# Designs tried in a protein design run: peptides against a protein of PDB entry 6UG1. Part 269

Target 1, 304 residues: chain A of PDB entry 6UG1
Amino acid sequence: SNEERKRRKYFHMLYLVCLMVHGFIRNEWINSKRLSRKLSNLVPEKVFELLHPQKDEELPLRSTRKLLDGLKKCMELWQKHWKITKKYDNVGLYMRTWKEIEMSANNKRKFKTLKRSDFLRAVSKGHGDPDISVQGFVAMLRACNVNARLIMSCQPPDFTNMKIDTSLNGNNAYKDMVKYPIFWCEVWDKFSKKWITVDPVNLKTIEQVRLHSKLAPKGVACCERNMLRYVIAYDRKYGCRDVTRRYAQWMNSKVRKRRITKDDFGEKWFRKVITALHHRKRTKIDDYEDQYFFQRDESEGIPD
Target 2, 301 residues: chain A of PDB entry 6UG1 as posed
Amino acid sequence: SNEERKRRKYFHMLYLVCLMVHGFIRNEWINSKRLSRKLSNLVPEKVFELLHPQKDEELPLRSTRKLLDGLKKCMELWQKHWKITKKYDNEGLYMRTWKEIEMSANNKRKFKTLKRSDFLRAVSKGHGDPDISVQGFVAMLRACNVNARLIMSCQPPDFTNMKIDTSLNAYKDMVKYPIFWCEVWDKFSKKWITVDPVNLKTIEQVRLHSKLAPKGVACCERNMLRYVIAYDRKYGCRDVTRRYAQWMNSKVRKRRITKDDFGEKWFRKVITALHHRKRTKIDDYEDQYFFRRDESEGIPD

## One batch from the design tools (peptide; made by RFdiffusion4, then SolubleMPNN)

Design b2_p29_7_s2 (from b2_p29_7, 17 letters changed)
Fold by OpenDDE base, seed 5:
Structure b2_p29_7_s2 (fold): chain B 304 residues (1-304), chain A 29 residues (1-29)
Amino acid sequence: as target 1 above (304 residues)
Amino acid sequence: ELDELIEFIMNLLREFDEEHYKMVREILS
């Protein structure tokens, strides 16, 4: 019905705010001074120097290459630190179906939430799910004074799906679900004036995204629980930015149609939410990023 | 209604506490 469409849209909006707040609070937790002191000790001086290369005035690309090598070594160090990757409880923060949501409404079971103290302990020990691992990696880079952002691909239920969802069956569904990450890292390259994408846990890749990312879900099965729609960046100074444009090859033709921002009301509402979570002043880094997004919008064009 | 829906979503996601609830309510006000 039209009412069910309105209900699903509203529920999607509330769910999106909850996810974005979760990302914000996890971004605060990874700024822990106690955690920072512990994680800085994981990075040898030689790797720290690679993370902070001098500017090569002749060829700035040499400085970027040093930073990339430093980030690669940080990923290797992080893999040595991380002892136990736990499976998600159920689907974690991956997308739930409408049927799963409806079935959950009948289950009044309260779940124990992960407290800040438990999170900090998990990161310090190297024991947790992939999301905790990525968040800890961002904390380690921040402990090394790297301008690293926590990236979250928010997975609210698909308000454009009006079908009665069939239950996603069995063990294969989990493998397809976790094929692409929900959380990753971005690192500011001060030399190229671009964000570097880092997935330290899932795909174990470093990218300088131009048109598309390896982190963007591909294939029907992977997209059932991971739809690239809301990629939110949380920086060390509590900045919050929509960076979906970086990862969406087809922002205008495909992604926008599945976002709340498909209409003017949804765009204004989503801008209000981003503004409420953005606790810092604008910087030149934001100007370079917005220029990049503008160029990407022009290059995609208007879909026919 | 709004509070019940927030609590339902928070419980569904299993990652939320009172700080999360307060911040969600503040954004939705």
Scores: peptide ipSAE 0.748, ipTM 0.977, DockQ to the pose 0.649
Fold by OpenDDE base, seed 4:
Structure b2_p29_7_s2 (fold): chain B 304 residues (1-304), chain A 29 residues (1-29)
Amino acid sequence: as target 1 above (304 residues)
Amino acid sequence: ELDELIEFIMNLLREFDEEHYKMVREILS
């Protein structure tokens, strides 16, 4: 019905705000000075130097290569630190079906929320789910004075899906779900004036995204619970930015149609949410990023 | 209704405390 469509759209909006607030709060938690002091000790001086290369005036690419090598070594150090990767409880922050949501409405069971103290302890010990691990990796890079962002691929229920039931593949459902990450890292390369994408936990990859990312879900089974729609970046200065354009190859033709921002009302509403979560002034880094997004939008063109 | 929906979603996400609730409410005001 039209009412059910409105209800699903509204629920999607509320769910998206809840996810974005969760990302914001996790981004605050990883700025913990106590955690920073502990995590900085995981990075030896030689790796710290690679993270902070001098500018090569002849070939800035050499400085970028040092940074990339430093980030690779940080991923290796992080793997050594992380002792226990817990499975997600149920589907974690992956996309739920409408049926799963409706069934959950009948379940009055309150779940225990992870407190800040428990999170900080989990990161410090290297015990937690993949999301906590990624968040801790961002904290470690920030502890080394790296301009690292926490990236969250927000997975609200698909308001464009009007089906009551979505048959999910049973046997490999968890494997297909976790094939692509929900959280990852971006690092500012001051030499190339670009964000470097880092997945330290899932794919264990470093990318300089141009047209497409390996982190973008591919295949029907993987996309059932991980639909690239809202990739939100949280920086160390409490900036909040929509970076979906980086990871979406087909932003205009495919992704926009599945976002609340498909219409002017949704665009204005989503901009209000981003603005409320953006607690810093604009910087030249934002200008370079917006220029990159503009170029990516022009190069995709308007879908016919 | 709105508060119940927020609580429901936060419980579904297993990430609900007063800070989360307050911030969600502030954004939705």
Scores: peptide ipSAE 0.750, ipTM 0.977, DockQ to the pose 0.668; fails the geometry check
Fold by OpenDDE base, seed 1:
Structure b2_p29_7_s2 (fold): chain B 304 residues (1-304), chain A 29 residues (1-29)
Amino acid sequence: as target 1 above (304 residues)
Amino acid sequence: ELDELIEFIMNLLREFDEEHYKMVREILS
């Protein structure tokens, strides 16, 4: 019905705010000074030097290569630190079906949340789910004075899916779900004036995204619980930015149709949410990023 | 009710505390 469409759209909006607030609070938790002191000790001086290369005036690309090498070594160090990867409880922060939401409404069971103290302990000990691991990796880079962002792919229920029964029952459902990450890292390259994408846990890859990312879900089964729609970046200074354009090859033709921002009302609403979560002044880094997004929009064109 | 929906979503996500709730309500006000 039209009413059910409105209800699902509204529920999607509320769910999206809850996810974005979760990302904001996790981004605050990883700024813990106590955690920072512990995690900086995981990074040897030689790796710290690679993370902070001098500018090569002859070939700036050499400085970027040193940074990439430093990030690779940090991923290896992080794998050594991380002892226990827990499975997600149910589907974690991956996308729920409408049926799963309706079934959950009948379950008045309160679940225990992970407290800040428990999170910091989990990261310090190297045990937790993949999301905690990525968040801890961002904390380690920040502890080394790297300008690292926490990236969250927000997975609200699909308000464009009007099907009642979307039961995702299958033995491989968990494997397909976790094939692509929900959380990852971006690192500012001051030499190339670009964000470097780092997935330290899932795909264990470093990317300089041009037109597409390896982190963008592909295939029907993977997209059932991980639909790239709202990729939000949280920086060390409590900046909040929509970086979906980086990861969406087909932002205008495909992704926008599945976002709240498909109409003027949704665009204005979503901009208010981003603004409320953006607690820093604009910087030249934001200018370079916006210029890159502009060029990506022009290169995609307007969908027919 | 808005508050019941927020509580429901936060409990569903297993990320419900007073800080989360307060910040969500502030954004939605």
Scores: peptide ipSAE 0.750, ipTM 0.977, DockQ to the pose 0.625
Fold by OpenDDE base, seed 2:
Structure b2_p29_7_s2 (fold): chain B 304 residues (1-304), chain A 29 residues (1-29)
Amino acid sequence: as target 1 above (304 residues)
Amino acid sequence: ELDELIEFIMNLLREFDEEHYKMVREILS
């Protein structure tokens, strides 16, 4: 019905705010001074120097290469630190079906939430799910004075799916779900004036995204629980930015149709949510990023 | 009610605490 469409849209909006708030709070937790002191000790001086290369005035690309090598070594150090990767409880923060949501309304089970103290202990010991591991990796880079962002791919239920039965079939549902990450890292390259994408846990990849990312879900089965729609960046100074444009090849033609921002009301509403979570002043880094997004919009063109 | 829906979603996410709830309410006000 039209009523059910309105209900699903409204529920999607509330769910999106809850996810974005979760990302914000996790970003605060990884700024812990106590955690920072512990994680900085994982990075030897030689790796710290690679993370902070001098500007090569002759060839700025050499400085970027040093940073990339430092980030690679940090991923290797992080793998040595991380002892136990736990499976997600149920589907974690991956996308739920409408049927799963409806069935959960009948289940009054209160779940134990992860407290800040438990999170900090998990990161310090190297014991947790992949999301905790990525968040801890961002904390380690921040402990080394690297301008690292926590990236979250928010997975609210698909309000464009009007099917009643949205049951997912298949024995590999968990493997397909976790094939692509929900959380990753971005690192500011001050030399190239670009964000470097780092997935330290899932794909174990470092990329300089131009037109497409390896982190963008591909294939029907992977997209059932992980749709690239709302990629939110949380920085060390409590900045909040929509960075979906970086990871979306087809933002205008495909991704926009599945976002609340498809209409002017949704765009204005979503801007208010971003503004409420953005606790810092604009910087030149934001200008370079917006210029990159503009160039990406121009290069995609208007969808036919 | 809005509060019941927030509680429902937060419980579904398993990330419900007072800080989360407060911040969600502040954004939705």
Scores: peptide ipSAE 0.715, ipTM 0.972, DockQ to the pose 0.623

Design b2_p29_7_s3 (from b2_p29_7, 17 letters changed)
Fold by OpenDDE base, seed 4:
Structure b2_p29_7_s3 (fold): chain B 304 residues (1-304), chain A 29 residues (1-29)
Amino acid sequence: as target 1 above (304 residues)
Amino acid sequence: EIEELIEQIMRELREFDERHRKLVLEILE
């Protein structure tokens, strides 16, 4: 019905705000000075120097290569630190079906929320789910004075899915779900004026995204619980930015249709949410990023 | 209604405390 469509759209909006607030608070927690002091000790001086290369005036690419090597070594150090990767409880922050949401409404079971103190302990010990691990990796890079962002692929229920039964196939569902990450890292390359994408936990990859990312879900089974729609970046200065354009090859043709921002009302509303979570002034980094997004939008073209 | 839906989502996400709830409500005002 039209009412069910409105209800699902509204619930999607509420769920999206909740996810974005979660990302914001996790981003605040990883700025912990106590955690920073502990995690900085994981990075030896030689790796710190690679993270902070001098500008090569002749070939800026050499400086970028040093940074990339430093980030690779940081991923290796992080793997050594991280002792226990827990499975997600249920589906973690992956996308729920509408059936699962309806069933959860009847389930008044109180879950124990992870407190800030428990999170900081988990990161410090190297014990937690993949999301906590990624968040801890971002904290380690920030402890090394690297301009690292926490990236979150927000997975609200699909308001465009009007099927009554949205049951998913149970076979390998968890493996297909976790094939692509929900959280990852971006690092600012001051030499190339670009964000470097780092997945330290799931795919264990570093990439300089041009047209597509390895982190973008591919295949029907993987996309059932991980639909790239809202990729939100949280920086060390409490900036909040929509970076979906980086990771979406087909933003205009495919992704926009599945976002709340498909209409003017949803765009204004989503901009209000981003603005409320954006606690810093604009910088030249934002200008370079917006220019990159503009070029990516022009290069995709308008879908026919 | 909105508070119940937020509480439902918070239970589903398992990561929400009163600070999360407050900030969600402040954004939705």
Scores: peptide ipSAE 0.722, ipTM 0.971, DockQ to the pose 0.670
Fold by OpenDDE base, seed 2:
Structure b2_p29_7_s3 (fold): chain B 304 residues (1-304), chain A 29 residues (1-29)
Amino acid sequence: as target 1 above (304 residues)
Amino acid sequence: EIEELIEQIMRELREFDERHRKLVLEILE
């Protein structure tokens, strides 16, 4: 019905705000001074120097290469630190089906929420799920004075899916779900004026995204619980930005149709949410990023 | 109604405390 469509759209909006607030609070937790002091000790001076290369005036690309090498070494150091990768409880922050949401409405079971103290202990010990591991990696880079963002791919229920039964069939449902990350890192390259994408945990890759990312889910089974729709960036200064355009090859033709921002009401509402979570002034980094997004929109063209 | 739906979502996500609830409500006002 039209009513069920409205209900699912509204529930999607509420769920999206909850996810975005979760990302915001995790971004605050990883700014812990106590955690920062512990994690800085994981990075030796030689790696710190690679993270902070001098500008090569002859070939600026050499400075970017040093930064990339530093980030690679940080990923290796992080793998040594991280002792236990736990599986997600249930589906973690991956997308629920509408059937799962309806069933959960009847389930008043309280679960133990991870407290800030427990999170900081988990990161410090190297024990936790992949999301905690990525968040800890961002904290380590921030402890080394790197301009690292926490990236979250928000997975609210698909309000465009009007099917009653959305039962996911498959023996490998968990493997397909975790094939692509929900959380990753971005690092500002001051030399190239671009964000570098870093997945330290799942794909263990570093990318300079041009047209597409390896982190974008591909294939039907992977997209059932991970649809690229809302990629939100949380910086060390409590900035909040929609960076979906970086990771979406087909933003205008495909991704927009699955977003609340498909209509003017949803765009205004989503802008309100972003603004409420954005606690810093605009910078030249935001200008370079917006210019990159503009160029990506022009290169995609208007969908026919 | 909104608060009940937020509580449902918070239970489903398992990562939410009272600070999360407060901040969600403040954004939705």
Scores: peptide ipSAE 0.735, ipTM 0.973, DockQ to the pose 0.697
Fold by OpenDDE base, seed 1:
Structure b2_p29_7_s3 (fold): chain B 304 residues (1-304), chain A 29 residues (1-29)
Amino acid sequence: as target 1 above (304 residues)
Amino acid sequence: EIEELIEQIMRELREFDERHRKLVLEILE
């Protein structure tokens, strides 16, 4: 019905705000000074120097290569630190079906909330789910004075899915779900004037995204619980930015149709949410990023 | 109604932080 379509759109909006606020709060938690001091000790001086290369005036690319090598070594150090990767309880922050949402409305079960103290302890010990691990990795890079962002792929229920019953198949569902991350890292390369994508936990990859990312979900089974729609970046200065354009190959043709921002009302609303979570002034880094997004929009074209 | 839906979502997220609830409500105003 039209009413069910409105209801699903509204619930999608509420869920999206809740997810974006979750990312914001986790971004605050990883700025903990106590955690920063502990995590900085995981990074040897030689790796710190690679993270902060001098500008090579002859070939700026050499400086980027040092940074990339430093980030690779940080991923290796992080793997040594991380002792226990817990499975997600249920589906973690992956996308729920509408049936699961309807069933959860009737389920008044008290879930154990992860407190800030529990999070900081989990990161410090290296014991937690993949999301906590990625968030801790971002904290370690920030502890080394790297301009690292926490990236969150927000997975609200698909308001474009009007099917009543979406029974997801059981046993392979978890493997397909966790094939691609929900959280990852971006690092500012001051030499190339670009964000470097880092997945330290899932795919264990470093990318300089041009047209597509390996972090973008592919295949029907993976996209059932992980649809690339809202990739939100949280920086160390409490900036909040939509960076979906980086990871979406087909932003205009495919991704936009599944976003609240498909219409002017949704665009204005989503801009209000981003603005409310954006607690810093604009910088030249934002200008370079916006220029990159513009070039990506021009290169994709408008779908006919 | 909106508060009940937020509470439902917060249960799904396992985030029962009052600050989280407050900030969600402030954004939705």
Scores: peptide ipSAE 0.665, ipTM 0.961, DockQ to the pose 0.717
Fold by OpenDDE base, seed 3:
Structure b2_p29_7_s3 (fold): chain B 304 residues (1-304), chain A 29 residues (1-29)
Amino acid sequence: as target 1 above (304 residues)
Amino acid sequence: EIEELIEQIMRELREFDERHRKLVLEILE
């Protein structure tokens, strides 16, 4: 019905805000000074120097290569630190079906909320789910004075899916779900004036996204619980930015149709949410990023 | 109604405290 369509759209909006607030609060938690002091000790001086290369005036690419090598070594150090990767309970922060949402409404079971103290302990011990691990990796880079962002791919229920029963009955449903991450890292390269994408946990990859990301879900089974729609970046200064354009090859043709921002009302509403979560002044880094997004929009063209 | 839906969602996310609730409500106002 039209009513059910409105209800699903509204629920999607509420769910999206809740996810974005979750990401914001996790971003604050990883700014813990106590955690920072502990995590900085994981990074030896030689790796710290690679994270902070001098500017090569002859070839700035050499400085970028040092930073990339430093980030690779940080991923290796992080893997040594991380002792136990817990499975997600159920589907974690991956996308629920509408049937799962309806069933959850009836289940008043008090879930044990992860407290800040428990999170900080989990990160410090290297014991938690993949999301906690990624968040801890961002904290380690921040502890080394790296301009690292926490990236979250927000997975609200698909308001464009009007099917009543979307039973995901596949035996491999969990493997397909976790094939691509929900959380990752971006690191500012001051030499190339670009964000470097780092997945320290899932794909264990570093990339300089041009047109395509390895982190973008591919294939029907992976996209059932992980649709690239809202990729939100949280920086160390409590900036909040929509960075979906970086990871979406087909932003205008495909992704926009599945976002609340497909219409002017949704665009204004989503901008309000971003603005409310953005607690810093604009910087030249934001200008370079916006210029990159503009060039990506021009290169995609207008969908026919 | 909105508060119950927010509470439902935050329970599902396993991240629900008063700060989460307040910040969500402040954004939605």
Scores: peptide ipSAE 0.731, ipTM 0.972, DockQ to the pose 0.737

